# Peptides against a protein of PDB entry 3J47: the designs that were tried, part 141

Target 1, 121 residues: chain A of PDB entry 3J47
Amino acid sequence: IRLTNQLKSLKGLQSKLKDVVEYLDKVINKELPINHTILGKLQDVFNLLPNLGTPDDDEIDVENHDRINISNNLQKALTVKTNDELMVIYISNLVRSIIAFDDLIENKIQNKKIQEQRVKD
Target 2, 69 residues: chain B of PDB entry 3J47
Amino acid sequence: YEEKEESNLAATKSMVKIAEQYSKRIEEEKELTEEELKTRYVGRQDPKKHLSETADETLENNIVSVLTA

## One batch from the design tools (peptide; made by RFdiffusion4, then SolubleMPNN)

Design b2_p29_2_s2 (from b2_p29_2, 21 letters changed)
Fold by OpenDDE base, seed 4:
Structure b2_p29_2_s2 (fold): chain B 121 residues (1-121), chain C 69 residues (1-69), chain A 29 residues (1-29)
Amino acid sequence: as target 1 above (121 residues)
Amino acid sequence: as target 2 above (69 residues)
Amino acid sequence: DKEREEKLIKELDLRIEQLKALLEMYEAL
């Protein structure tokens, strides 16, 4: 269910991005006036997207090509953070698995001791 | 679509909360392992059971973290 | 039977040490 919802959200975002690109192309071609409502919603979506490099206020002057690189760097940083979180979860699961195995071993030892005592009685 | 976006946002917030709780869970797991060691040495079943329960809780929380990731 | 119990105890001790090593690695991150 959750993965399906994430996939549906991603598909919806992709469709909306496509609609915006098509709209921007029509505006560039002077076929349609700038629909401020769609552009505003897109700006809101871009602002809600992890701001893929707000450069610290000092690097506003970097050419459009460097802005794409900064966006990629922030997306990369978010990917690294997600990988670190997944690694922490993996380690935690491993630790819990080790503890569960330790408990299982001890339960087996106890069960054996109880059986040995019952055979002596 | 909006419901999935909200679900993804809730998931991300849950991941952050899980990361904060992770350090605490590791410490709880360590305490349980020490109690299990003490229980093996002393022969007291109760501390060992408590260790097992905290380890299980730590496992469940990690599974929830993986599912939220 | 006792030898088998000793092997199980040794295995548990090894796992506890593995858990401790994982905790130390986690604290170092």
Scores: peptide ipSAE 0.385, ipTM 0.839, DockQ to the pose 0.011; fails the geometry check
Fold by OpenDDE base, seed 5:
Structure b2_p29_2_s2 (fold): chain B 121 residues (1-121), chain C 69 residues (1-69), chain A 29 residues (1-29)
Amino acid sequence: as target 1 above (121 residues)
Amino acid sequence: as target 2 above (69 residues)
Amino acid sequence: DKEREEKLIKELDLRIEQLKALLEMYEAL
């Protein structure tokens, strides 16, 4: 449910961003007049969006940038952080699964030993 | 959009809390694994079982955390 | 972040090896 809602919001944002880009391209090409209402909303969005990192925030390794199409440096950083958190959770789950498996094996070994002893008696 | 933004903010806050809990759970899991190893070495079933149960609980908590994230 | 990830991977690897050893012991019974 939460993931689905996040995905829906992201899709809606993507659609709106696409519409804006298309509008800006038409304005640049002089096909349409500048829509002041759309520009105002875009400005509001840009002001609410975490600042596209000032170019003075140096070498945040462009190499990590290739995995996530986030236009905003802060959004990229947040996405990287989120991915790292997810990786940690995944690794933790894997570790727990391994421990549970170890215990299962040990329990099976013990049960086998008990059965063997009962056959000898 | 606003409802989803609020949901994403709540999710992000939950993830931070999960990360903190995760660090603690990893430590608990390590302790359990050490007790299991000791129990295997000594042939004592009880410490091994306890270690296993705590490891399972730690796993379940991580799974729930992942599913909530 | 990378260092933490590496530590987690190492811990997982250790646990996998423990499981393998236990499996071998079970097969020997």
Scores: peptide ipSAE 0.413, ipTM 0.848, DockQ to the pose 0.013; fails the geometry check
Fold by OpenDDE base, seed 3:
Structure b2_p29_2_s2 (fold): chain B 121 residues (1-121), chain C 69 residues (1-69), chain A 29 residues (1-29)
Amino acid sequence: as target 1 above (121 residues)
Amino acid sequence: as target 2 above (69 residues)
Amino acid sequence: DKEREEKLIKELDLRIEQLKALLEMYEAL
C-alpha cells in the first residue's frame, strides 16, 4: 500500500512535470499564452523541492539528511539515510528473530525436561 | 495523490515515532533475553513466556517499520 | 548514523550469542 502510494505520487509529479514542459513548448512556439497560475504553482513546488537534478546531472552535492524521497541530490544523501534506517530495521528484525528462536529452543528444552520427569514418575 | 501524500506524511511521522520507540524496543528486547536466560536457570515458565511475547511484538514492530520506511 | 549502526550490530551480536547458548542447553538435554 505505502510503496504504491509513493509510486502514484511520483507518477503524478512526473505527469505534471510533463504537462508543464508541453505547456512551455507551446508557449515558446506561440501556440498558447503563458498560464501564470500554473507557472506560479510550479515555481512554488520547485522552491520547496530541494534541487531536483534530472537523472543525467550527477554532480550537485547538497547535505539535507532528514526526508527520504523528495529530490535526487538531496535524495542521494537521503538515500544514504534511508539505507542506514533500513539497515537499522533489518538488524532489529534479525535481533527479534534471534530472540524468538531462543524462546523456541527454551520451550523445547522445557518440554523435554517435563517428558523426562513424567517417565521417572 | 492527496491521499497518498497524507499517507506518506503519516508514515514519516510514524517513522520518527518508531525511531524513538526503537531505542525502547531494543532495551525491552534486551530485558526479555536476560529474563529468558534467568528463566532457563530458575525454571520459571511465566517470565520466559513474557520474554517471548515481547520479542515477537518487537519483531512485528520492526516489520511494520520496514513497511513504513 | 555510523554510531547508531554500530550499536545495532552489537545488539544483534549479543542476541545471536544468547540464541547459541539456548541451543547448546537444548542439545545438552
Scores: peptide ipSAE 0.422, ipTM 0.846, DockQ to the pose 0.013; fails the geometry check
Fold by OpenDDE base, seed 1:
Structure b2_p29_2_s2 (fold): chain B 121 residues (1-121), chain C 69 residues (1-69), chain A 29 residues (1-29)
Amino acid sequence: as target 1 above (121 residues)
Amino acid sequence: as target 2 above (69 residues)
Amino acid sequence: DKEREEKLIKELDLRIEQLKALLEMYEAL
C-alpha cells in the first residue's frame, strides 16, 4: 500500500512537472501569454525547493542532514542519507533474522535434550 | 495526488522519528540476545522466549521503517 | 553516518558468530 502510494505520488509529480515544462515552452515560444499567477507559484516552489533544477555546477553544501527524499540536489545529499538509512534498516533486519535463527537453533537443541531424556527414561 | 503527497510527507516525518527509535531498538535487541544466552545456561525458558519476541518486534519495526523510507 | 554503519556491521558480525557457536553446540549433541 505505502509503496503504491509513493509511486502514484511520484507519477503525479512527474505528470505535473511535464505539464509545467510544456507550459513554459509555450510561453517561451510566445504561443501563450505568461500567466503571472502560475509563474509566481512555480517561483515559490523553486524558492522552497533548494536547487532541484540546476543540473551541473553548484555543489551546494546544504548541511541539512536530517530531512527526507523529496528533491534532487538536496535530494542527492538526502538520497545519500536515505541510502544510509535504508542500509541501516537492512542491516537491522538482517540482525533480527539472525537472532530469530539463533532462537530456532536453541529450541531445536532443547527439543533434542528432551527427547534424549525420554529415551533414557 | 495531494492526499498522497500529504501522506508521504507524514511518512517522511515518521521516518526521522523511527530512525531515532531504531538505535534504541538495536540496543534492546542486543540485550535480549544476551539474556537468551544466559537463559540457556540457567535452563529458564522464559527469558529466551522474551528475547525471541523482542527480536521479532525489532524486525517488524525495521520492515515498517524500510517501507516508510 | 559511516561510523554508525560500521558499528551496525560489527554488531551483525557478532550475532552471526553467536549463531555459529549455537549450531556447533547443536551438532555436538
Scores: peptide ipSAE 0.403, ipTM 0.843, DockQ to the pose 0.013; fails the geometry check

Design b2_p29_2_s3 (from b2_p29_2, 21 letters changed)
Fold by OpenDDE base, seed 3:
Structure b2_p29_2_s3 (fold): chain B 121 residues (1-121), chain C 69 residues (1-69), chain A 29 residues (1-29)
Amino acid sequence: as target 1 above (121 residues)
Amino acid sequence: as target 2 above (69 residues)
Amino acid sequence: EKEKEEKNLKFLERQIEMLKALLEMYDAL
């Protein structure tokens, strides 16, 4: 469910970006007038989300470690944080699995002892 | 889209809460492991079962955290 | 990051060792 919602949000953003690009191309070609309201909203989005648009390798070194997916350079520092969080979650799951197996083994041992005691009685 | 954004925001808030609870869950898991070690010595079935249940709850919470990440 | 990964690895290794010890006790019964 959550991944599907994230994918839907990303697809919606991609569609909006495509519409903006198509609109900008039409404005450059003098086919349509510039919609100042769309441009203003786009500028606000770019100011709030620096580097959303460049998937390619530009190395911009910004240290912000905290939140995962919003912008690629922020997303690189955030990818590191996400990897650390995923690692913690993975380790925690592994630890819980180990504890659950330990309990299963001990329960099996106890059941065997109870059966042996019943055979002696 | 708005419903998905709200769900992502809720999940992000849940991640912060999970990070805070993570330390507590690790401690609960350690307590469970110590109780299992102690239950092996004491032979009390009930403490061991409680330890197993708490370990399982800790696993489920981590799985939910991974799914929300 | 690497220090955190190393701590996580050590924790996992300790957990695997505990599981192995429990399995050995089960086989001994």
Scores: peptide ipSAE 0.443, ipTM 0.854, DockQ to the pose 0.013; fails the geometry check
Fold by OpenDDE base, seed 4:
Formats: sequence, C-alpha cells, structure tokens
Structure b2_p29_2_s3 (fold): chain B 121 residues (1-121), chain C 69 residues (1-69), chain A 29 residues (1-29)
Amino acid sequence: as target 1 above (121 residues)
Amino acid sequence: as target 2 above (69 residues)
Amino acid sequence: EKEKEEKNLKFLERQIEMLKALLEMYDAL
C-alpha cells in the first residue's frame, strides 16, 4: 500500500511537471497568457520540494546550468541522507533480531529445564 | 495523489523522529541485554521478560521506521 | 561518506555473525 501510494505520488508529480513544461512552452510561444494559478501552484511545489540548492543568498547570479547542478547535488545529498537513515533502521532491526533470538534461546533453555524436571518427578 | 504526498511528508517527519528515537532505542536494547545477562546469571525470569518486551518494541519501531522510509 | 559506509557494513557483518552464533546456540539446545 505505502509503496503504491509513493509511486502514485511520483506519477502525479511527473504528470504535473509535464503539464507545467507544456504550459511554459505555450507561454514562451505567446500562445497562452501566463496562468498565474498554475505557476503559483508550481512555485508552491518547488518551495515544498527541498530547495534543491537554493544557493545561499549570495550565489543567486550563477547561470541556469549551475542551478540544475545544485538541484542535482541537493537531490544527491537527500539520497545519501535517506541511505544513511535506511542503514540505521537496518542495523536497529538486526540488533532487535539478535535480542529476540537471545530471548528465544533462553526460553528454549527454560523449557528444556522444565521438561527435564517433569521427567525426574 | 494528495493523500500520497501527505503520507510522504508524514513519512519524512517520522524518519527524523525515528533517527532521534533510534539512539534511545539502542540504549534501551543495551539495557535489555544487560538485564537478560543479569537474568541468566541470577535466574530471575521477570527482568528477562521485560528485556525481551523492550527489544520487541525496539524491533517494531524499527520496522515502522523502515516502512515509513 | 565511504568510510562511514564501510563502518556500517562492518557493523552489519558483526551483527549477522552474532545472529548466526545465536541460531547455532538455539539449534544446540
């Protein structure tokens, strides 16, 4: 369910991005007026997207190509962070599994002792 | 789509909370392991059971964290 | 980053080894 919802969200975002690109192309071609509502929603989406390299206020003047690279760098940094979080979760699950096994072993030892005592009685 | 976006946002917030809780859970797990060791040594079932329960809770929280990631 | 990843991998390997040892102890009972 969760993975399916994530995939659906990504597909929806992709479709919306495509619609925005198509809209921007039409505006550039002077075929349609700038739809401020779509642009505003897109801006909101971009603001909610981790500012994939808001350059610190000082680097606003870097050419559009550098902005794309900064965006990719932030996406990469987020991917690295996600991988680190997943590793921590994985390690935690392993540790919990070890503890659960320790408890299982002890329970088995106790059950064996109880059974041995019942055979002696 | 909106429900999924909201779920992803909630997931991200949960990951941050999980990272903080993870350190605490590791410490709780160590305490449980020490109590289990003490219980093996002392033969007291109750501390060992409590350690097992805390380990299980730590596992469940990690699974929820993985599912949220 | 790579050094941290290697440390995490070594930690995971150690945990897997501990799990195997516990499983072996369980089978011996």
Scores: peptide ipSAE 0.436, ipTM 0.858, DockQ to the pose 0.014
Fold by OpenDDE base, seed 5:
Structure b2_p29_2_s3 (fold): chain B 121 residues (1-121), chain C 69 residues (1-69), chain A 29 residues (1-29)
Amino acid sequence: as target 1 above (121 residues)
Amino acid sequence: as target 2 above (69 residues)
Amino acid sequence: EKEKEEKNLKFLERQIEMLKALLEMYDAL
């Protein structure tokens, strides 16, 4: 359910972004006049989105580096963090699986010993 | 879109909580493994079983966390 | 980043090996 909702939101954002690109291309080609309202909204989106294109601005506040997928450079850092978190979770699951297997093996050994004792009696 | 954004925000908050719980779960898993090792030496089935059950619970919680992430 | 990725890969490989060893022990019982 949560993943499906995230996917739906992402698809909607992608569609809207595509529409904006298509509009910009038509404006560049002089096929359509510049829609000032769309441009204003796009500017607002760009101002809210972390700058995709400037690798060099060192000064983006270190404090928010720890959290989830916002925008491309920040999104790259956030993607790395998300990947690290997923990796930790994966490792933890693997460790738990190993422990569960160890217990299973021990239970099997014990059951075998009990069976051997019953056969001797 | 808004519903999905709200869902993503809730998921993010859940991930933070999971990360905090994860450290505790790892510690609990280690304790269980030590008890299992002790039970192997003593031949007492009960402590080993308890360790196994807690390790399984820890694993299940991690799986749920991964599925939620 | 690459070094961290390599460390994670090595860790995963080791864990897979442990799981295989456990499976072999189980089959031997």
Scores: peptide ipSAE 0.411, ipTM 0.848, DockQ to the pose 0.015; fails the geometry check
Fold by OpenDDE base, seed 1:
Structure b2_p29_2_s3 (fold): chain B 121 residues (1-121), chain C 69 residues (1-69), chain A 29 residues (1-29)
Amino acid sequence: as target 1 above (121 residues)
Amino acid sequence: as target 2 above (69 residues)
Amino acid sequence: EKEKEEKNLKFLERQIEMLKALLEMYDAL
C-alpha cells in the first residue's frame, strides 16, 4: 500500500513537472502570455528547492543534516543521510534476523532434547 | 495525489521519529537476547519467547522504516 | 563519507557471516 502511494505521488509529480515544462516552453516561444501568478509560484518552488542541477562547485555547507527527502544538493547531503539511515535499517534487520535464527536454533535443540527423552522413556 | 503527498509527508516525519526510536529498539533487542541466553540456562521458555517476539517486532519496525525512508 | 561506507560494508559482511554460521548450526542439529 505505502509503496503504491509513493509511486502514485511520484507519477503525479512527474506529470505536473512535465506540464510546467510544456507551459514554460510555450511562454519562451511566445505562444502563450506569461502568467505572472504561475511564474511567481514556480519561483517560490525553485527558491524552496535547493539547487538541484547547477554544476557550480560551491560545496554549500548546508548544516541541515536531518531532512532526508527534498532536493539534489541538499538531496546529496540528504542522500548521504538517507543512505546512512538505510544502512542502519539494513543492519538492524540483519541483527533481528540473527536473533530470530538463534531462537529457531534453540527451539530445534529443545525439540531434539524432548525427542531424545521420549525415546529413552 | 494530495492524499498520497500528505501520507508521504507524514511518513517522512515518522522516519525522523523512527531514527530516534531506532537506537532504543536496538537496546531493547539486546536486552531480549540476554534474557533468552539467561532463559536457556534457567530452563524457562517464556523469556525466550518474549525475546523472539520483540526481535520480530524490531524487524517489522525496521522494515517499515526502510519502506518509509 | 567513503570511510564510513567502508566501515558499514565490513559490518554487513560480518553480519552475513554470522547468519551463515547460525544456518550451519541449525542444519547440524
Scores: peptide ipSAE 0.422, ipTM 0.848, DockQ to the pose 0.014; fails the geometry check

Design b2_p29_4_s2
Fold by OpenDDE base, seed 1:
Structure b2_p29_4_s2 (fold): chain B 121 residues (1-121), chain C 69 residues (1-69), chain A 29 residues (1-29)
Amino acid sequence: as target 1 above (121 residues)
Amino acid sequence: as target 2 above (69 residues)
Amino acid sequence: SEKEKKEKQLKELELQIEMLKAQLEALLA
């Protein structure tokens, strides 16, 4: 459910970004007037996003290594962090699985011993 | 979108918690393995079963963590 | 390099799981 919601949000953002790009292209081509309301909302979104193109953004990326960010530069650092976290989770799951299997094997051995004892009785 | 954002935020918080719990879970898993070894030596079925159950619980928690990540 | 290390660890764990599975199957036989 959470993953589905995240995917939906990401898809929504992608669609909106595409619309913005299309709108900006039309404005550049003088096909449509500048919609101030849309631009204002976009500007607000950009202000919430870490800057993509400035060298200062690279320094911000290091500080946000522990947080998931929307902006590409910060997102790169955040992506690395996310990947590391995912790997840790994966390894943990594998370890748990191994332990569970070991226990299962032991249980089977015990069951066999019980059966052998029953046959001897 | 807002509901999904809230879900994502909750997931993110869960991930942070998972990171903290991960070390503890690893230690708990080791303890369970030791208990299994002890149970195997003592021949007590109950401690072994308990270790297995704890390992399973740890696995489930990891799966939930992955789903939340 | 760190990613590579994690991948190696994962592969090792997968191998261990497979080995345990095989042992379990052998015990059931």
Scores: peptide ipSAE 0.428, ipTM 0.848, DockQ to the pose 0.013; fails the geometry check
Fold by OpenDDE base, seed 3:
Structure b2_p29_4_s2 (fold): chain B 121 residues (1-121), chain C 69 residues (1-69), chain A 29 residues (1-29)
Amino acid sequence: as target 1 above (121 residues)
Amino acid sequence: as target 2 above (69 residues)
Amino acid sequence: SEKEKKEKQLKELELQIEMLKAQLEALLA
């Protein structure tokens, strides 16, 4: 579900970008007037996105948000953070698995002891 | 798209919380392991069981965190 | 011998758990 939502969001963004490009092309060709409202919204979206063209700005934005992979340069820092988080989760899962195995081993040992005691009796 | 964005935002917030909780979970896991060791030594199944259960809960939480991330 | 092996495995798992915990703590810090 979450992955699906992320994909949907990305697809939506892609579609919007395509629409903007098409609109800009039409404006350049004098086929349609500039829709200032749409352009304003797009500009707002771009301002919310990490700066792809300036690595330093991207790093700053990534460092500030420490969140999900959205755009390339800022994405690098965000990617690092995401990787770290994933590693933590992975380690945690491993730890849990280890604990579960320990319990299993203990149970087996106990069962063997019980069996040995029964044989001695 | 808005619903998905909201879900992602919630997940991100959850990740921050998970990071904080992770340290606590690690400690809980350690405690469970010690209890298991004690249970093995003393032959008391209850502490060992409790440790195992805590470990399982920790694992489940980690899985949920991964799914959220 | 089998019992000894199981005990060794348990100890190894415990060590791994501790290592993982330490790593997680370090990441969260």
Scores: peptide ipSAE 0.448, ipTM 0.843, DockQ to the pose 0.012; fails the geometry check
Fold by OpenDDE base, seed 5:
Structure b2_p29_4_s2 (fold): chain B 121 residues (1-121), chain C 69 residues (1-69), chain A 29 residues (1-29)
Amino acid sequence: as target 1 above (121 residues)
Amino acid sequence: as target 2 above (69 residues)
Amino acid sequence: SEKEKKEKQLKELELQIEMLKAQLEALLA
């Protein structure tokens, strides 16, 4: 459900971006007047978005590297963070599995010992 | 779309919390393993069982975290 | 026998544990 919602949000954003691009293309081609209201809102959104395309954003401090962000340059740093988190989760799962299996093995061994004792009685 | 965005934000916050909890869970798992080891030496099934159960819970939580991520 | 089945299951579990351990070691490397 959560993943589905995230995907839906992403799709919505993608659709909106596509619409903006199409609008910009039409303006460039002088087919339609610039919708100033939409452009203004998009600009606001863009300003709120971490600067995706400017290479100078690499100077923004190491602290944000640990956050999973969807946007490309920040996304790269965020991707690294996401990868690290996934690795941690993976390792944790493995450890839990190992412990669980060890316990299961021990339980089986104990059960066998109990059975052997019962047979001797 | 707005609802999804809010949900994603909440999920992200949850992930951070999960990461912290994960570290704690790892420690709990280690403790359970020690109890199991002690149980093996003492021959007490109960401490070992408890450790195993805790390990299982930790694993389950990790799985849930992965599914949430 | 039922006992033999349990023993087989245990062996399989042990194998799985070893595999998981190996994976952990690989991740740490």
Scores: peptide ipSAE 0.404, ipTM 0.833, DockQ to the pose 0.012; fails the geometry check
Fold by OpenDDE base, seed 4:
Structure b2_p29_4_s2 (fold): chain B 121 residues (1-121), chain C 69 residues (1-69), chain A 29 residues (1-29)
Amino acid sequence: as target 1 above (121 residues)
Amino acid sequence: as target 2 above (69 residues)
Amino acid sequence: SEKEKKEKQLKELELQIEMLKAQLEALLA
C-alpha cells in the first residue's frame, strides 16, 4: 500500500511536470500566456527540491536530511541516510536471525535430551 | 496523490523512529542471547523462552522497519 | 549407533550456536 501510494505520487508529479513543460513550451512559442499560478507552484516545488548543482552536498549532515531529496545533492544525502537505515535494519535482521537460530538449536538439543531420557526409561 | 504524499511522509517519520528503536532492539536481542546461554547452562527453559520471544519481537520490528524504510 | 548420531547432532547444534554468537559479536564490534 505504501509503495503503491509512493508510486502514485511519483506518477502524479511526473504528469504535472510534463504539463508544466508543455505549458512552458507553448509560452515560449507565444501560443499561450504564462499560467502564473502553475509556474508559481512549480517554482515552489523546485525550491523545495534539493539543489542538484551545489557542491555543498558533501557537507549536508546525512542525519538531518532523511527527506526524499528529489534534488541530487539533497537526494544524495537522503540516499545515504536511507542506506544507513537499511544497513541498520539489515544488521538487526541478521541479529534476530542469529538469535532465532540459537533458540532453534537449543530446542533441538533439548528435544534430543528428552528423547534420550525417554529411551532410558 | 495527497493521501500518498501523507503516507510517504508518515513512513519517513516512522523510519526515523525505527532507527531510534533499533539500538534498543539490538540490546534486547543481546539480552535474550545471554538468557539463552544461561538457560543452556542452568537448564531454565523459561528464561530461554523469554529471550527467544524478545529476539523474535526484535526481528519483527526490524522487518517492519525495512518495509517502512 | 543412533545414540552417537544424536550426540553428534547435538554437538553440531552447539557449535552452530557458538558460531552465530561469534558472528553477532563480530557484527557488534
Scores: peptide ipSAE 0.399, ipTM 0.837, DockQ to the pose 0.009; fails the geometry check

